# Peptides against a protein of PDB entry 6GMG, part 53

Target 1, 331 residues: chain A of PDB entry 6GMG
Amino acid sequence: DSDDRVTPPAEPLDRMPDPYRPSYGRAETVVNNYIRKWQQVYSHRDGRKQQMTEEQREWLSYGCVGVTWVNSGQYPTNRLAFASFDEDRFKNELKNGRPRSGETRAEFEGRVAKESFDEEKGFQRAREVASVMNRALENAHDESAYLDNLKKELANGNDALRNEDARSPFYSALRNTPSFKERNGGNHDPSRMKAVIYSKHFWSGQDRSSSADKRKYGDPDAFRPAPGTGLVDMSRDRNIPRSPTSPGEGFVNFDYGWFGAQTEADADKTVWTHGNHYHAPNGSLGAMHVYESKFRNWSEGYSDFDRGAYVITFIPKSWNTAPDKVKQGWP

## One batch from the design tools (peptide)

Design b1_p18_2_s1 (made by RFdiffusion4, then SolubleMPNN; from b1_p18_2, 10 letters changed)
Fold by OpenDDE base, seed 3:
Order: sequence, then C-alpha cells, then structure tokens
Structure b1_p18_2_s1 (fold): chain B 331 residues (1-331), chain A 18 residues (1-18)
Amino acid sequence: as target 1 above (331 residues)
Amino acid sequence: SYTAEQAELINQANLEAA
C-alpha cells in the first residue's frame, strides 16, 4: 500500500555514513544511511556540499525509481532508450531449439526473446551515444549549436541516428530537460549540461489486448531496438507488471538503476545504484534499502522483467550526482 | 520539476538482492 510510504528524516550535513554491508556481491544499506553518503559524495552543487532537501528525500522514498529521480533531478520519462537485440540468435534458437520439459511454446518463445537481448551491448550503445552527445554539448552555447554539432558528429561516424526526426526523443531530449532551462542549472547553455545514463528493467507483455500467454511469458516482438540506431520505442511501457502464471504469484512493476556518467571503460566494473521498494519503515515492506551493484549484478535482473533499456538524460555539470568514478559501498 | 504527488508510479514491490 503506497499509503505506508514515509519520507526519510533529514540527516545532518556532516553526518558520516555507517559502513555498508555486503550482499551477494553488492553493497547494501538502509535509505537513511544512503542519504548520509549522498550528502557527503553526491550532493555538491558548484562544489558545495548540500543537505538533501525534503523534496529530494520524498523523491528518494519512492524506491528504485527514487534513486534515479533524486540523482537526475526529474522523474524518469524513459524517452531516449537503447538496447541490443540479436535477431539471428533469436531466429536460430526458435528454429533449432526446443522447449524445456514442462515449458509451453509461449514460454519458450518469451525466454528465447529475453535471452536474445545483450545487456552489455545495449549499455555500450548508450555510452557511445552519450559520448557523442557530450562532444556536441562541450562548446555549444545554444541549442542550435548543440544540434548542429550533434548532426556533424553523427555524420562523421555514419550513425543511423542522423536520420532521426528533429522532434524525436534523440534530438528533443535536451530541450525537454527541466534543469537545462533552470537559471541555476543549464541556463539554456548546452555546454553546462552533460549526458547521463540510467537503466530500466520492465515487462514486455504489457498489451492488454494481446494474448494471456504474452502477458504471462513475454511478448517476443515487443520493445525491440530499431536496427542501426538501437532506439527502443518506450511509448507502450505503462509500468504494467508481468501477469501471474500461478495463483498467488505477483511481480514488480519495474526496476531502475542509476549509472550516471562513470568513465570506467570496463562495463563489469561500473557501479549501479538502485533501491528495493518504497520506504515503509512501519509497514509490511519495511525500510527502503539502497544497493550499489556491479554491472553483472544489475544486468542479471529478475524474473519479473524480460526487457532492459539504457536511457540517456541530462544533468547540469555543476551537480555531482554523476561523478566520473563511483566507489561501491562505504568506507 | 516533478513533485512526489505528481508521480504516477512507484516501486511497489519488494525486490531483494539475489
């Protein structure tokens, strides 16, 4: 019950966090302690440490999405999303593979589709695009200059994104970012902004008009990336969870992981920050916990989800919510 | 910016570290 959600209390600005605890290769802590870490490490605006505001604490309290929300400065819109899908593998496995014992045909096809996504390649595509965007931002002092730079970069790389419409999420993402327009943010100056990445796990079988099998076992054709660009049409993602396959079974609506703008070249060494559920310390779910996971742990996901997307958004460079290096845990 | 009250969806289930 969302009514059990509680906003974590304020933490003193100079309060140091308690040590994180290991959890299956992850670093884990309660949300209150994450706030302490956040204030010490990520809170800086123009180099000045800040106390997490009540509004930010409220955003954070919404769970995994709250981590991305507080660090990106806006509720995720997921409009600029990337993934990688191996069509040849998918076709080959459907043709030559067979259902496991007790596995229905629909379940088999859903599983094969899920396994045909390459999370690492999807992540790398997002990083590639973010890098292109950052180059386009670097010396652009108005949106027109940014867009011109972006088109030039794409042309030089022969990137299919150059063919996207001017109103596409790819080209409109910056102008649609609230912090870009804020005086204490980008102030309409692209060179004050940087591209950042987060990831969303979700269920493919969200179409209520589709078969029950697709809702239970996945829609093999849904949320595939466009060839060449890697863009995923997220317009049909309405945060509908997987349908139960047995009585009493329930699935989560989504999971979000915050990456930011880490420069670590090895994907396996990157750190992803996420939460388990909304903060309900006095409810059945309990207190919210925050996890800092390596890519392997994040990308593994859960059976609740059969899609992963890597999303690009923007934050002001003056924010320290997306540093070049993220250290897992505390100390 | 969005407010908490304007948020359409929240993480409503318990995801545990595997």
Scores: peptide ipSAE 0.034, ipTM 0.730, DockQ to the pose 0.071; fails the geometry check
Fold by OpenDDE base, seed 5:
Structure b1_p18_2_s1 (fold): chain B 331 residues (1-331), chain A 18 residues (1-18)
Amino acid sequence: as target 1 above (331 residues)
Amino acid sequence: SYTAEQAELINQANLEAA
């Protein structure tokens, strides 16, 4: 129950983290220890360590989304999302494949659709776009300059994003970022901002007007990326979990993983930070744990989800929540 | 953007590393 959520207490600024616990390629720790690490590593504003504020600790306490929230500075809107879907694979498998023993047609189609998404390619697309955006931001001192730069970059690469409407999430993302407008953030100067990436895992079968089968086993047609751009229309994502397929079964709404702006070229070596659930140290769920996972561990996801999106947002360059390198665990 | 109220509905189950 959400009523059990507790805001983690403040940690002294100079308190060093305890060692993380390795677990199946992940590094795990309790949320308070992550706060300690965050203060030592990620808290820097204009080069100075900061104690995580009560507000930030409260954001963090919401679990997986809290990690992305505290590091991005805003609750995820998920408007600028990318994925990769192999349409040919999907069609071929539907045509030539068949349901497994005991698998219904709906289960089969849902599974095939899920398997037709490529998490790595989706991530790569987001990184590509983020790089383009960062180049456009570099010397732009107003939004107009940024947009002009962006269009030029896209034209040079013959990127289909150049054809997006000016009001699209792609072009409006910066202006809709609160930290861009903040005095101690971007201060309306694009060159003070950088693109960052997080990922969301969620369920495709969220349309309440659709069949029960789609809600249970996935909607094969939902949340596919647009050809050429890779953009996913996230407007229909309402944080509705997968419907139970058996009595007593329950699924989680979503999972969020924070990547930031790591420069590691090998996707498999990138680190994704996420939480298991909201912080409830005195409740049934227990204390929130934070995981730092390699891409393999993150992208694997859970049976709760059949979609993965990679979302671009922006943070001020003065923040250190998205460093070039992220070290897994502690020390 | 999601409100704090919406956030309360999120991540209600325990996701563990496996």
Scores: peptide ipSAE 0.030, ipTM 0.703, DockQ to the pose 0.096
Fold by OpenDDE base, seed 2:
Structure b1_p18_2_s1 (fold): chain B 331 residues (1-331), chain A 18 residues (1-18)
Amino acid sequence: as target 1 above (331 residues)
Amino acid sequence: SYTAEQAELINQANLEAA
């Protein structure tokens, strides 16, 4: 929504990316070069590579969210989100800990809350659920069959998600996926779809009616996962950035990272694709860059954010935007 | 913590809420 945002130009379908390699776990390239890579690796529909459309290039140009947008096929709704929070650790630190020198009570509480989240466990929970969903999708040729399979899988695993309402994001996610209903997508056939994962980093202190301290240092009680399920209520996330804590300070509204459906069992070896900002080659921000980061690089986050969620959505199996293996850079 | 360079990379505008 920036006035200086520009849609990257089309890249020839057969143009290969310029080489780039990872450094300290992160590979970086300009958006135009990522488009070239995307066309060679991720653009395939039914095994046939395609030029990134103008619409897709426009989506991509919006920055970090654009990477998830173009690969998932829809703007992130973030309805089916998971995280892991250590309540006992949080309570213990609040009770027995104290603010650091120069740290306010609110800042201390916000920091302790942030540190009580476990990004790796949150990611693993999302992967676990995605696996269950994928099993439920495999032989289901209508939504009813999918839901029945899902309930059976959850019951077998004694998963608390089995108790979710039929209208919950968990059970409604598939039917609310546009590509599921598209003729060239799922065509209302669950077995043609697969679960994919992306992550969002955001600020907890978004309630404008709360204290200024919560807006500056975080709301310790906001966006916690429900016990047992790990589900995070994202309804209060309105892309409001952290409030400045000092004059001239500013924070970004969110960060998105695309994981897809990688099969790498070691979380530390998984690759997350994200962008720095919207594409403004003629503006002060400059050209958009795309990053391919290892999990440790992604999950580290930034001071702009004190929450991380791992979100499940769906794409058609015919898309190659979520391959089993993702490679950083280009040889 | 993250480096100043990382802060410069991420402290940029993304899509605004519609």
Scores: peptide ipSAE 0.037, ipTM 0.673, DockQ to the pose 0.169
Fold by OpenDDE base, seed 1:
Structure b1_p18_2_s1 (fold): chain B 331 residues (1-331), chain A 18 residues (1-18)
Amino acid sequence: as target 1 above (331 residues)
Amino acid sequence: SYTAEQAELINQANLEAA
């Protein structure tokens, strides 16, 4: 029950975290202890540790999205999303493959579509684009300079993103970032900002006008990346969960994982931070837990979801919520 | 647009099972 959500209490700034515990190959802790770690490691503004504010603790209390929210500084809009889809694999499997025993045709097609997405390549594309954006930001002191730099970088790399409209989420993402305009943030100076990445898992079969089979087993044609750019049109994502296939079955609406701006070249060694549910210590769900998972654990996802997107947004460089290296767990 | 209210619709069961 959402009415049971509680904002975690403040933690003393100098309180050190308790050790994390292993959970299915990942590091796990209760939200209160994550706040302690966050204050020691990620809270820094201009090099100074900060106590997590009441507002930030409230954001965090919303669960998986709360982790991304508190670290990015805004509720995820998911406008600049990337993925990778293997069209040839999809067509080949549909042609030469067959449904498993007890699997319907719709279920087969949905599964084949899901399996045709490559999470690692999608993540790599987002990292590539983030790097281009960061180069464009580096010495730009107004938005016009940033946009000019971005176009030049894309042209030099022969990137299809150079053909995007000026109003595209790709070009408008920076100006639409609240922290870019804040005095203690970017202060309208692109060079004070950096690109960061988070990921969203969600369900493809969200169109209520489509067949029940698509809502139950996925829409094979939905949320595919555009060729060349890798951009995913997220406008049709309305946080609608998968439809039950049997009585009593229920699915979650989404999952979010925070990556930030880690520089680890090996995707498998990157750390993704996410939460299980909203904080309800006195409710049926219990206290919120925070997980730090390797890419393998994160990208595996759940049966609740058949799509994964990697989203780019921006934070001020003065924030330490997206460090170059993330250490899993504590100590 | 996404809202904080929608974020509260997260269920525990499937996420904790993994």
Scores: peptide ipSAE 0.028, ipTM 0.700, DockQ to the pose 0.100

Design b1_p18_2_s2 (made by RFdiffusion4, then SolubleMPNN; from b1_p18_2, 12 letters changed)
Fold by OpenDDE base, seed 1:
Structure b1_p18_2_s2 (fold): chain B 331 residues (1-331), chain A 18 residues (1-18)
Amino acid sequence: as target 1 above (331 residues)
Amino acid sequence: SLSAEEAELVNNVEREAA
């Protein structure tokens, strides 16, 4: 019950974390200990360590989305999302493949669609775009200069994003970022901001007007990236979980993973931070745990989800929530 | 059935409406 959610208590600024423990090939700790690590490693504003505020601790307490929330400074809007889909593979598998034993046609099509997404290529596209945006931000002292730089960068790279409407999430993302407008944030200066990335896993079959089969096994046509740009229309994502396929079965609404702005070129070596559930130390779910997973573990996802998107947002450069290098676990 | 790893992901709650 969400009513059991509790805000983790404050941790002393100088308290060092306890060692993380391995869990299924990733580093794991309780949320209170993550707060300790966060204060030592990620809390810095203008180079000064900060205690996690009550507001930030409250955000964090929401679970996986809370990790992204506290590090990005805002609740995820998911407007600027990227993915990669292999249309040829999808068509070929539908034509030449067959349902497995006991698999329905709808289940087969849903599975084939899921398998036609490439998480690594989706992530690479987001990183590519974030890099372009960062170059556009670097010397821009107002939004107009940023947009002009962005258009020039896209033209030089012959990127299809250059054809997006000025009101698209791609061009409007910066101006719609609260921290961009904050005095202690960007202060309306693009050069004070940097692009960051997080990922969302979710269910494709969310249309209540669609067939029950799509809700149970996925909608093969939903949440595909646009050709050329890789942009995913996320407007239909309403955090509706997968429908049960058997009595007693239940699925989770979403999963969020925080990447930030790591510079590690090898995707497999990147670290993704996420949570298991909302913090309920006195409830049935128990205390929230935070995981630091490698890309392989993150991108594998769960059966609860058949879509993954990689989302770009912005944070002030003065924040240390998205460092160039992330170390897994503690120490 | 959920794997042991899948069982760790439970009831991630979205922001409450204002």
Scores: peptide ipSAE 0.026, ipTM 0.677, DockQ to the pose 0.262
Fold by OpenDDE base, seed 3:
Structure b1_p18_2_s2 (fold): chain B 331 residues (1-331), chain A 18 residues (1-18)
Amino acid sequence: as target 1 above (331 residues)
Amino acid sequence: SLSAEEAELVNNVEREAA
């Protein structure tokens, strides 16, 4: 019950974290200890360490989405999302493959669709686009200059994103970022902002008007990236979980992982920060835990989800919530 | 059944974007 959610208490600014513990190849800690790490490592504004505010602690308490929320400065809108889907693999497997023993046709098709997504290529596409955006931001002191730079960069690379509408999430993302307009943020200066990345795992079979099989086993045609751009239409994602396939079975609505702006070229070495559930220390769920996972552990996901998207948003360069290098765990 | 790791992911609370 969401009513059991509690805001973690404030941690002293100079309180050092306790050591993280290993968990399934990840670094794990309780949310209070993550706050301590966050204050030491990620809290800096213009180079000055900050205590996590009550508002930020409240955001964090919402679970995995809270980690992305506190670090991005806004609740995820997921409008600028990328993925990679191998259409040829999908068609070939449907044609030449067969259901496993006990697997229904719907289960088979859902599984084949899930397996036709390439998480690494999806992540790479998002990084590519973020890089283009960052180049466009670098010397732009107003939105018009940013958009002009962006169009030029896309034209030079012959990128299909150049054909997107002016109102597309791709072009409107910056202006729709609250921190861009804030005096202590971007102050309407694109050169003060940088692109950052987070990921969302979710269920494809969310259409309540579709077949029960799609809700249970996935909708093979849902949330595919557009050819050429890699953009995923996220408008139909309403945080509806997978439907149970058996009595008593239940699935989670989503998972969010924070990447930020790490410069590590090897995807496998990148670190993704996420939470397990909302903070309920006095409830049945217990205290929220925060995980720092390598890409392999993050991208593996859970059976709750058959889609992964890599989303671009923006934060002020003065924030240290998205450093070039993220160290897993503590110390 | 969910793995032990999967069981750790439980009911992340949603809200509308600001």
Scores: peptide ipSAE 0.028, ipTM 0.674, DockQ to the pose 0.295
Fold by OpenDDE base, seed 5:
Structure b1_p18_2_s2 (fold): chain B 331 residues (1-331), chain A 18 residues (1-18)
Amino acid sequence: as target 1 above (331 residues)
Amino acid sequence: SLSAEEAELVNNVEREAA
């Protein structure tokens, strides 16, 4: 019940965080304590710490998406999403594999499809593209220069993204970023922006006109990346959760994880920040908790989801919400 | 690793993406 959502109170700018709680390779804390950490570490604008505004605290209060929201500066649109899918594995498993005992054909196909996605390769593709974009941004002082640079970079790498339409999310992503247009943000100067990454976990079986089996067990054909580019058409993602397979069973609509622009080359050492649910300290759900998870913990996901996408957006370089290094927990 | 239950993962938002 979203009606129980509460905006966390302001934290003094000088208040230091309490220690995070370690749990299964994650670091966990209550949302108010994350705000304290955020103010100390991530709040910097032009090198100066900022108190998290009421608006930002409100965004954060929405849970996992709130973490991405407050750090990216906008509600996730998920338009520029990447994944990796092993088509050969999928076909081979369907052909040579068999349903487990008690597993229906639909369950089998859904599971095989899920297992045919490679989260690490999807993440690496997004990082690769983000790097290309960052190079294109570096000395571009208008959008035209950025686009020209981007096309040149893609051509040099023989990247299939070079064939995308000029109106595609890939080429339009920067111009559609609010902070790019803000005076204290990019101010329409691409060189003041940088590419950042977040991830979304969601359910494939969202087509309400499809079979009940697809809604329960996944749609094997949904949300696959395009060959060569790795782009995922996210237009059909409407935050519809997995359908229950048994009475009383319920699933969550999505999960978001914030990566930003970490430079750690080892994917397994990257830190992903996410929340468990919207902040409801006086409700049944309780206070929102924020997790800082290693990639293994993040990418594992939950049974609620059978898709993972890695999304690129942009933030001003003057923001410190996406630092090169993220330290897990506190201190 | 933590299960969904252990992580207390529930609906975060109910509105559609902008």
Scores: peptide ipSAE 0.026, ipTM 0.674, DockQ to the pose 0.228
Fold by OpenDDE base, seed 2:
Order: sequence, then structure tokens, then C-alpha cells
Structure b1_p18_2_s2 (fold): chain B 331 residues (1-331), chain A 18 residues (1-18)
Amino acid sequence: as target 1 above (331 residues)
Amino acid sequence: SLSAEEAELVNNVEREAA
């Protein structure tokens, strides 16, 4: 029960982390030890280490979303989300493929849809867009200048995003970022901000008015990216988990992974930081653990989810929560 | 794919998407 959630205690600013341990090809540690690492590596504001505040520790305590929350500075809104879907593959598999032995038609269609998403291409699209946004942010000292730069960049690249409505999350994301407006953040200066990326795994079959089969096996038509832009309409994502397919089966509502602004060109070498569950050291779930996973480990996901989105948000450049290089584990 | 149970993944915060 979420009522068992506890805010991790403060860690001394100069306390060094204990070694992480390998787990399933990823680095793993308890949340308190991640706080220690965070303070040493990611906490810097204007080049100065900061102790993780009580508020930040509370955010972190919520689990996987907490990792993204503390590093992005806000609860994920997921409005500016990207994915890649191979429509041709989907159509061809539906036409030429057949259900496996014991697989229902709905299960088959859900599986084929899931397999038609390309996580690497989705991630690459988000990185591409983030790069464009970062160029637009550069030397833009007001939102108007940023938007003008952004439109010019998109036009030069013949990017379909140039046709998005001015009210689109794509154009409104910066102004809707709290840290952009903060004096010690962006201070309404786009050039003080940078685009960052996180990922969300979730279930497609969230429509309660849909068939039970879609809720159990996925909705093949839900949460597909728009052609050309790669934008995913996340408005229908209400954090509803997959419906059980058998008695006693249960699924998790979502998973979040923090990437930030790593410059590593090889997707497989990028590091994704995420948590397993809310922190409940005195409860049945136990202490929260934090994982630093390679892209392959992250993008593999779980059977709980059939969608992955890569989301862009913004943080002040003065923050070090999204460094160019992320080292997996400790030391 | 791994199950949530195998990864000890549990429900986190439940909020409506903004």
C-alpha cells in the first residue's frame, strides 16, 4: 500500500556512495546510496554541490517516477512524447502472420502492435528533436526568439513539426516548465535552458470502455506516433495498468527512465536511471532500489507494458542532473 | 520480456497525466 511510503533521510553532502552491484546487466543500489551519488555527481547548481532537499527526497521516494521527478525538477507531464511505429511491419504481420498456438486473435494483434514499435528509432527521434530545440534555445533571450528559431530550424530540416499548432505541447513545453520561470533557473531566458529526455513505459489498453481483450492484451491502435512528427498523444494515458489475464496476476502502472542529455552517440551505451518501487523500508515492499541500466536493458521493458515513449522536457543549464556523460554504477 | 515481479517493480504514484 502506498501508505507505507517513507521519505529517505538526508545524507551528508560529502558522504561518498557505497559500491553499486551488478544486476541483470545493470548497476543497482539502494535509494539512500543513490542520494549519495546524486549529491556527488548530479546535485550541482552553478558548479556547487547541493544536498538533496527534503522535497527532492520525497519526490524520489515515489520510485521510478521519482528518479525522473528529482532530476527534471517537476512531475512528468509526458506531453511532449515521441515514438516510432513501423506501420508496414504491423500491416504485413497482421496479414501474413497468424496467432501462435494457444494465442487468441486479440493477443496476437496486441503482440504484433507491440513488436511494431522501434524503441531505438523512437529514442533517436527524441534526441533529434532535442538537438533542434537546443539549437533554438541557444542565444534566444525570450520565448518569441526561441519559437522563431525553432520554426526556422524545423523549416531548414523540412521537419513536419513545423506544421504543429502554436498551442501544441511541442511549442508550449518551454513556457510550461516551472524551472524556466524561476529566478535561479531559466529566469525566462531560453538560452539558460536545455532540452532533456526521459522515457515512460505504460499500457496501451487503458480505455475502460473498450473490450476486455484490449485491456488484457493491448489496444493495437492506441498511442501510436503521428506520421512525420513522431509525436504521441499521451492525453489518454491515465496510468491504468494492464488488466489481469489470469486470477492473481497483477501489473504495474508505469515505469520511468531518466536519460537527461547524454551525448553518447551509440544508443546501446547510454545509461538510463530508474527505480523499482516507492520507498517502503518498514513495509512489505522494502527499500527502494535505483538502477542504472544500459539502453538495451531499459528498452526491453516488462510484460506489464506494451508502449514506450521518449519525452522531452527542459531543465536549467546550471543544473547537473543531465550531464553529457553518465557513468554507470559506482565507483 | 521480464515480469514486473522478477524486477521487483511495483506501482508508484498514481496521478492523472497532465
Scores: peptide ipSAE 0.026, ipTM 0.670, DockQ to the pose 0.212

